# Ledger of designs, part 76: peptides against a protein of PDB entry 7PB4

Target 1, 105 residues: chain A of PDB entry 7PB4
Amino acid sequence: KMLNIKEYKEKLLSTLGEFLEDHFPLPDRSVKKKKKNIQESSVNLITLHEMLEILINRLFDVPHDPYVKISDSFWPPYVELLLRNGIALRHPEDPTRIRLEAFHQ
Target 2, 218 residues: chain B of PDB entry 7PB4
Amino acid sequence: DALQMAVGYFEKGPIKASQNKDKTLEKHLKTVENVAWKNGLASEEIDILLNIALSGKFGNAVNTRILKCMIPATVISEDSVVKAVSWLCVGKCSGSTKVLFYRWLVAMFDFIDRKEQINLLYGFFFASLQDDALCPYVCHLLYLLTKKENVKPFRVRKLLDLQAKMGMQPHLQALLSLYKFFAPALISVSLPVRKKIYFKNSENLWKTALLAVKQRNR

## One batch from the design tools (peptide)

Design b1_p23_1_s3 (made by RFdiffusion4, then SolubleMPNN; from b1_p23_1, 11 letters changed)
Fold by OpenDDE base, seed 1:
Structure b1_p23_1_s3 (fold): chain B 105 residues (1-105), chain C 218 residues (1-218), chain A 23 residues (1-23)
Amino acid sequence: as target 1 above (105 residues)
Amino acid sequence: as target 2 above (218 residues)
Amino acid sequence: MEAEKEQLLRLMVEELVILRAEL
């Protein structure tokens, strides 16, 4: 039973990864609009997959404080996507913190 | 090979802005149709063409014709089906194409090499029950896919709510009966004992072709 | 179109969370 659940989970993760790569890619950095001066903050954006992994891990690893601080590596449209779809929730007092929805609860 | 040229045309798209685009497209489409209905298509050809049919690269008429000729020679790759479902989510295909896809998926179910990844899409298929046009075919698909682990209280509730809304549909009753089989404690309602599970429109467009495929693979 | 994609994402994440809780 447990082995089947683990295998199923791994397959689901793989399917999710492929789905995210195909349909929710990172924005191409190549829109170098020519405007000169804005310090290209070389912030490495994380994938939506990585964002979800962080959120899921935090939910289970720190269940008493399942919130993750939004860093500059979080692409804002994907944060809003997670929130809009009820996949994530903002902290009631700190909008810079989000948690994964506790679907198991 | 004429088939390879046809598949390559659909995959790569038309090279030149030639005035005869429509004639060329029709030629290649007829080539694919003829081979598919006569011999079936290889898994690789289905992979390419199925994705094209659902990607919105071509018009609805072309996509419909491509999808209608997705007849396997031997097997369909599960990966092709997963990719196809991903295209449904992108929504570049028409509602009629979605219906046709689910009909195709049910019809071709036994020819899909594996079901493991398709089973991971159970939640997506289940959500599609809310579409009245898809519901009969989705129920049939779910009837084929459902395992004990898929039978959750919230899904039972959704099915009962759907039955309350739509009435006692044969396809929905078939799925509920299967749910009751796997989890009798979750379904307190008496379901009519149907001697025969009947999915409406079980006469698939591919019946003759599928018989031919089964005969060739025996 | 985008809504169906986002809905699928939610469902996949939901299932993943449920499965992880069972492990």
Scores: peptide ipSAE 0.643, ipTM 0.478, DockQ to the pose 0.507
Fold by OpenDDE base, seed 2:
Structure b1_p23_1_s3 (fold): chain B 105 residues (1-105), chain C 218 residues (1-218), chain A 23 residues (1-23)
Amino acid sequence: as target 1 above (105 residues)
Amino acid sequence: as target 2 above (218 residues)
Amino acid sequence: MEAEKEQLLRLMVEELVILRAEL
């Protein structure tokens, strides 16, 4: 039983990865809007897959404080995507922290 | 080859310069239809054309005709089905195309080479039960896909709620009976013992074509 | 972004969370 669930989970993760690559890719860095002065903070954006992995891991590893601080590596449109779809929730007192929805509860 | 030219036309799209775009489209569509119904299509041709039919690249009438001729010569790639399902989520296809796709998926289920990735889409298919137009076909698909690991308390609740709303539909009862088989403790409701599982739409648009495919692959 | 893609994403994540809770 557990082996089948693990295998199913790994396959679902793979399918999610492919789905995210196809439909929710990172923005191409090539749109250098030449607007001058904003320091292109060379912040390496993480993928939506990596963002979800962090959120899922935090939910299970630290269930008493499942919130993750939004870093500069979090692409804002993907943060908003997770929030508007009820996949993630903002911390009630700290809008810079988000958690994954506890779908298992 | 005429088929390769037709598939290439759909893949690359219409060349702007053709004055008679509609006649060219119809010619290529008829070529695909004729080959598909006579011989079936190769897995690679199905991969290309199935994605095109669901991508919204062409109009609904064209997409419907393409999807109706997605008849395999031998097998359908699981990857093609996964990609197709991803396109259903993109919302570029009509509701009628979605219904036709689920009918096709049920009809062609045995010709799909693998089921491992399709089984991972179980949650997506299960969510589509809420669509009244899809529900009969999705129940049939889920009946084919459901394993013990898919039978969860929350899904049981959703199915019972759906039954309360829609009544005792034969397709829903078939799925619930399977759920009760895998997890009898989760379903306290007495289900009528049906000797035969009946899905009304067991006779699909492809019945004759599927018989021909089975005969060629024997 | 098309609403149906976002819905599928939610469903996939929901399933992953449920599966992980059962392990």
Scores: peptide ipSAE 0.643, ipTM 0.478, DockQ to the pose 0.512; fails the geometry check
Fold by OpenDDE base, seed 3:
Structure b1_p23_1_s3 (fold): chain B 105 residues (1-105), chain C 218 residues (1-218), chain A 23 residues (1-23)
Amino acid sequence: as target 1 above (105 residues)
Amino acid sequence: as target 2 above (218 residues)
Amino acid sequence: MEAEKEQLLRLMVEELVILRAEL
């Protein structure tokens, strides 16, 4: 029973990865070049897949404080996407922290 | 051959310079239809044409005709089905095309080579139960896909809510009965013991073609 | 168009969370 759930989970993760690559890719670096003065902070944006992985892991690893601090690596439109769809929630007192929705509770 | 030229036309799209674009489209569409209904299509041809039918590259009439002739010679690749489902999420196909796709998926279910990735799309299919036009066909698909691990309390609640909204539909009753079989503790409601599970369109649009495919593969 | 993709994403994440809680 446990082996089947684990295998199913791993397969679902793979399917999610492919889905995110196809439908929610990172923005091409080329579009940022034209606005002059904002510090080209070479901040490596993480994928939406990586964002979700961090949020899911935090939910289970630290269930009493499941919040993740939004870093500069988090592409703002994807943060907004997660919040808008009820996949993530902002911390009530700290808008720089988000958690995954506890769909299992 | 004529089929490869037709598939290549749909894949690459119409070359701008042809004055008779509509005649060329109809010629290639008839070629695909004729081969599909007589012999079936190879898995690679289905992969290409199924994606085209759901991508919104052509008009609804063309997409409907392509989807109706997605008849396998032997097998359908699971990857083709996963890609097709991804196109449903993009929303470039009509509601009628979505209905036709679910009907096709149920009809062709036994000809799909593997089910492992399709089983991972269970949550997506389950969400489509909320669409009144899709609900009968999605219930049938879920009846084919449902394993014990898919039967969760929240899904039971959603099915009961749907039953409260739509009434006791035969397709919904069939799915609820399967859920009760896998997880009797989650469904306290007495379901009428139906000896025969009935899904709408048991005689699918492809019945004759599927019989021919089964006969050729024996 | 975008709304359907976003809904699918939610459902996939929901399923992953539920499955992980059982592990």
Scores: peptide ipSAE 0.639, ipTM 0.574, DockQ to the pose 0.504
Fold by OpenDDE base, seed 4:
Structure b1_p23_1_s3 (fold): chain B 105 residues (1-105), chain C 218 residues (1-218), chain A 23 residues (1-23)
Amino acid sequence: as target 1 above (105 residues)
Amino acid sequence: as target 2 above (218 residues)
Amino acid sequence: MEAEKEQLLRLMVEELVILRAEL
């Protein structure tokens, strides 16, 4: 039973990864290059998959403080996507922190 | 091969230069329909055409006709079904296309080579129960997919809420009965014992075609 | 179209969280 759940989880993670790559890719860096003067803050954006992984891991690894600080690597449209869909919640006192929704509770 | 040319047309899309795009499309669509109903389609052909039908590349009428001829020669790849479900989530297909897809999925369920990844989509299918047009077919699909591990308290609550909203429908009753079988402690409500489980459209659009497939594979 | 993708994303994440909690 436990092995089947683990295998199922891994397959679901793989399916989610493929789904995110296909439908929620990172923004092409090419669009920002034409406006000259904005300092290319060379912030490496993380994928939506990586964002979700961080949020899920934090929810289970630190259940008493499941909040993740929004870094510059978090693409703002994806943060808003997670929030508007009820996948993530903002910290009530610190809008720079988000948590995954505790769907298991 | 005429079928390969037809599949290639749908895959690559209409070449801009053809003056008679509609006639060419109809020719290729008829080719696919004829082969599918006579012989069935190879798993690779179903993979390509099923994705096309759900991608929104063509109009609803074309997509509907493609879906209606997704008849396997032998098997359907589970990967094709997973990809198809991913397209349903993209919402480029009409509500009628979604209904047709679920009808197809139920009809073709036994011809799908594996069920492991489809079982992973259980939550997605379960969420589609809220759509009144999909609900009868989704209940049937879930009845085929449900394992003990899928029967969770929150899903029981959702099914009971749907029953409260929609009444005791035969398809919902069948699914609830299965849930009660796997997890009797989660369902305190007495369910009427039905000797026969009735799902909507036990006679699927593919009944004749599926009989022919079974006969050829014997 | 976008709303349905986003709904699927939610459902997949929900399922992952539930599965992880069972592990």
Scores: peptide ipSAE 0.644, ipTM 0.485, DockQ to the pose 0.521

Design b1_p23_1_s4 (made by RFdiffusion4, then SolubleMPNN; from b1_p23_1, 13 letters changed)
Fold by OpenDDE base, seed 3:
Structure b1_p23_1_s4 (fold): chain B 105 residues (1-105), chain C 218 residues (1-218), chain A 23 residues (1-23)
Amino acid sequence: as target 1 above (105 residues)
Amino acid sequence: as target 2 above (218 residues)
Amino acid sequence: MEALKEQTLRLMVEELVILEAEL
């Protein structure tokens, strides 16, 4: 039973990865903003896949405080997408923190 | 009166000599909390306590508790709000306290006696949109405050830039829709006609208390 | 189409969380 669940999980993760790449890619930063020298700290945006991994891991690793702090690497539209669809919840007192919905509870 | 003693304690500050400072503080906090949630506070009590909560006189935990119990019996003075906003400029309050204040301000907006001076602070509130933590609540506040005269080209540009950065956030869309209503020529972008405006703070920490206040004032 | 994609995403994440909990 456990082996079958692991295999199914791996298959689902693969399918989710492909689904996210096809339908929810990172925005192409290719808009040539002209080189004005403001240190736009090129904060590398993480993928929606990576966001979900962080949120899932936090939910299970720290179930008593399952909230993740939103960093500059989180693309705001994808944060909103997760919140809008009830996949994630915002902390009631700290809007900089989000958690994954505990679908297993 | 126990409430007057509690308010007086916060106003004057802790007397240095008391060995039981923390117990005394907690006693007075509980007194304020109990009265505020049960009956609401008078405008004068809110004036004093609101300013204390934002002045940085006490620690963040105390300030947060005070601010959470700023529930009016009847009305809140506009002057108290203006004075409170002035403390936000001094930077002695925590980021979490600022967020809580804007949530409070939106929640209590209908209980503020006048709006004329608050409307003059429009530019200050608009500048606070750049803070990602404040942005949802500031958008809601601006939605309540915005008049046709506030809708200027530079503000439209800033909102569109924020939307480009943050995506089509419901709170930004609500504010932009209002801007388009007042000045359709300034916003060429087709905004999705959302039938319902949703702000995240539609359910606030004070929902139950506000219902009780409205019932008592009927 | 976008709404369907978002719903599909939710269902996939929900299933993944349930599976992780059985793990």
Scores: peptide ipSAE 0.653, ipTM 0.392, DockQ to the pose 0.220
Fold by OpenDDE base, seed 4:
Structure b1_p23_1_s4 (fold): chain B 105 residues (1-105), chain C 218 residues (1-218), chain A 23 residues (1-23)
Amino acid sequence: as target 1 above (105 residues)
Amino acid sequence: as target 2 above (218 residues)
Amino acid sequence: MEALKEQTLRLMVEELVILEAEL
């Protein structure tokens, strides 16, 4: 039973990774080069996959404070996507913190 | 209508109080089966029942029977298929139900009204190639769905890796041949020219039903 | 189209969380 769960988890992770790459890629950095004046915020955006990994890990590693601080590496449209779909929840008192929904609870 | 009552039963679920839950379930299931095989189901009925079959609301035996009778009268809504795929992601259905779903999807492919949204699920289907039980049916589905824009280097690598693991399977060879057709530069390996693409004609559980549907719509 | 992708994503994440909790 446990082996089957692990194998299924691995398959699901692989499927999720591919799904995110196909449907939720990072915005191409190339478009920002032409408009001169906005500060090259050299901030490396993380993938939606990486965002989800951080959120999932935090949910299980620190279940009493499952909130992650939104950094500049978090692409705002993906944060919004997670929130509007009920995948993530904003902290009630700190709008800069989000948690993964505890679907297991 | 007996069918509407049956669909309504599956949608609303069993009312707690009936002592004869199993008899009622069987009655409604037989009603759906009888109508589906005789006349086919309306797109709306398929939408409801397909969702139920994959949601895990009922046991595997019931879900399997529902899925086996997802025979259209005319068309299947693409939205129904999309919802069904969403349930596959949740994993509340058995492995056998997943296999049956892919078999159903291949069998009913021509009866799906649109393919635009299904084509967006290409990556999800492609990931399911790693499942040995699904692989033959997924290859067939992908063969039907694949467009030039889907043929990417990473997918070619995955197919070649899968071929290295599983050997030269006819269904995998068919898909690779299609990939080579769309993107010959990505596939340097000489594929044997098979004149006949043999997907396992898994005895299409629906072959007789589909013939009947085609005859009625003519 | 987009709504479906987003719904699928939710379902995948939901299942992943449930599986992780079982592990």
Scores: peptide ipSAE 0.655, ipTM 0.477, DockQ to the pose 0.257
Fold by OpenDDE base, seed 1:
Order: C-alpha cells, then sequence, then structure tokens
Structure b1_p23_1_s4 (fold): chain B 105 residues (1-105), chain C 218 residues (1-218), chain A 23 residues (1-23)
C-alpha cells in the first residue's frame, strides 16, 4: 500500500510539473524590453512549481506555523492564483505570509 | 424529520389558521438552533434559511436568531452568499442584520465552496466601507478577498480618505497594508509596520461551533 | 478554459497533500 502511494505521488508530481510548465510558465523576460527605465530588478522569480513545493514542505515540516513569507521571488499573479483558487490562504494578521490549504485536515 | 419540518415552516410561512403561531415559530427556531449548533446545517438548509433571514419575511428578532445559527455541517454554497448579498441590496433587513451578516460571512469564509462570484462583488463590499457600523467587518472581508487587480488608485484614495475621517483604525490599517503589499507605488504613506493585524473578533460568536465543524470535517 | 486549468491545479494539489499526509 505505501509503495503504491509513493509511486502514485511521484506520478502526480511529474504530471503536476508538466502541467505547470505547459499552462503556468513564468512570464518571459522578453516583454519588458520596451520601456527602458524600469530598473530590471534582477529578482529571480521562482516557478509556480517551486512555490507549491515550498508551501507543501512548510505545511508538513512546520504544521504549527505552516506559513511562508512571500518574497520578491514570488510572482504576484501566481500568489493570487493560489489564493483565489483556495490552494493557499493568507495569514490573518500578516499579509506577507501565506500557507497551503490543509486539504488533509 | 423535525429539522425538515422546521425549514419547511420557514420556507412556506406560517399556516394562517394556527392560533399558536408564536409557539410554533419558537418550536421550529429551537429545532434549527439545536441542530445547527450540534451538527451544523446542510448547504441546502443554509440556502433556504439564509435567504429567509435576509428577505424581511420575518421580524428582526427571528432573522437574527436564524442568521446566528447558519452554521454549516460541511460547506456553504457561494450561490447562497450571492443571493444573500442581493437581499442586502433590496434593503428589507435591519442594520443590525447587515452587521451580523458581514460578521457571519467573515466567520464562515473558509467554509464557502467557491469565491469566484463573491470576488465579483468586491465593488459592492468596498462601497459598504462608508457605513461606519459595517466598516470593520467589511475591511476584514476585503482583506480576505483583495487581489492585486482590485487595488485601484480610486480605492486607495477612498481608503486614505476614510482613514483621515475615522483615524488610524486597525482594520483600515490592515487593509491598507495589504493594498501596499500589492501596489506599493500607490501608497506613498509610511504605514506603521504593525506586526499584528487586529480585526474585531467577528468569529467569537461562532468560535466553538467552527472548531467543532473543522473537527467533524477532518 | 482558464478556469478549468485553475480548478485542475487545485485538484492536483489537493490530491498531492492528501497523499503526502498518508505517507
Amino acid sequence: as target 1 above (105 residues)
Amino acid sequence: as target 2 above (218 residues)
Amino acid sequence: MEALKEQTLRLMVEELVILEAEL
């Protein structure tokens, strides 16, 4: 049973990764070319996959404080996507912190 | 069952002929209250009863009691909330009922199945910030609903104007902090870094019930 | 189409969290 769950999890992770790459890619840096003056804040954006990984890990590693601080590496539209779909929740007292929904609870 | 009979009574209204209308009403209210607090209500029951509570079909005391027991067994339908908001627009409910509704909406927010239609009502909720009685609870609701796309210059101005009028209210500060997070360029004012956002404990009325709901749904 | 993708994402994450809790 546990082996089957692990295998299924791995398959699901792979499928999720592919799904995210296909449908939720990072914004191409190329579109910012035209308006020169906005300092390319060299902030390396993380993928939605990486964002979810961080949130999932935090949920299970620190269940008593499952909140992650939103960094500049978090692309705001994807944060909003997670929140509007009920995948993530905002901290009630800190707008800079989000958690994954505890679907297992 | 007793609950179905009670819900049916509220839905269909009192049969004209009963001399003991008040006793019958009280019996059915107690039935709904007892089930709601012990087990929660089904989404369909909440749909019916929530609409009744806001429609003005019954008196304010009855509506208040019904609304206080709108505790879900599992989920609340977004459609029920949208319908409820539509009743707020009609204005047949009391001011106290409106306040209670927003408190309820905040308290039950996590139990609402979807938020898509509720998010479309953002402008309506934002307009309700002008009501001093609603403002704390509406700020809390907006704090839960606000996306970057909702953060517009005119709304920032309105919030700053409200802050100028009402002072540095914790609930306004919380919402402004969120707005600044999404659109820092729109809010030049240095907001005090409050480590804790304090909303009025709207949840206190249902705190025990909500804990029980969460435990049952685990 | 976009709404469907987002719903699919939710379902996948939900399932993943449930599976993780079982391990």
Scores: peptide ipSAE 0.657, ipTM 0.422, DockQ to the pose 0.287
Fold by OpenDDE base, seed 2:
Structure b1_p23_1_s4 (fold): chain B 105 residues (1-105), chain C 218 residues (1-218), chain A 23 residues (1-23)
Amino acid sequence: as target 1 above (105 residues)
Amino acid sequence: as target 2 above (218 residues)
Amino acid sequence: MEALKEQTLRLMVEELVILEAEL
């Protein structure tokens, strides 16, 4: 029983990875919008896959405080995507913290 | 080609404010219907027309007629089905169109080239079980799609709750029986051993056409 | 098309969380 769940989890993770690469890639850095002054803060954006991994890990590792602080590496459109789809929830008192929805409860 | 002109009309939309918009539309619709029922449609034609039928570009009557003639010559592309399901999510189609789509999907299931992406939509289809109008057809679709890995405790609970609400429906019993086959430990309830799985005959609308397709592809 | 992608993402994440809880 557990083996089948693990195998299915691995298949799902692989499929999720492929799905995210195909449909939710990071924005190409190459569109140099010529607008001058926005300090291209060389902030290495993390993938949506990495964001989800962090959120899932936090949910299970620290279930009593499952919130993750949004860093500059979090691409804002993907944060908004997670929130608007009910995948993530914003902390009620701290807008800089988000958690994964506890779909298992 | 008359068919290409008809498909092009639906794809590009009516060009000019011609007074005879309805006559032109009817002419093209009849062309598509005639070819579809006689020969079937190419996968590319189905891709275009199926998306149009579910996009809400035309009225419900037109969409219904288009969807009824989505008969393949050979195969249906999985991508076309995935795109079609995307339109179901947007909610621009009527409830009757959704029912017809699920009936079509069940009827045409064997003609879809691949099932990998459709299997990923399992959760979406499962959520649609809550719609009383869709439930019989969704159960049939899920019966075709369900793998052992899809049979989870939470889905079992949802099916049992649905059965408690709706009663012992033949289509629900068929799906629960399949779930019990894959995961007997998750279903403690004794299900009556039904010798015959009974789904509403979704194929009835296309029965003659499907027989013709199978004969041409043999 | 975008709405389906987002819904599919939700469903995949939901399933993943449920699976993780069962391990």
Scores: peptide ipSAE 0.649, ipTM 0.498, DockQ to the pose 0.518

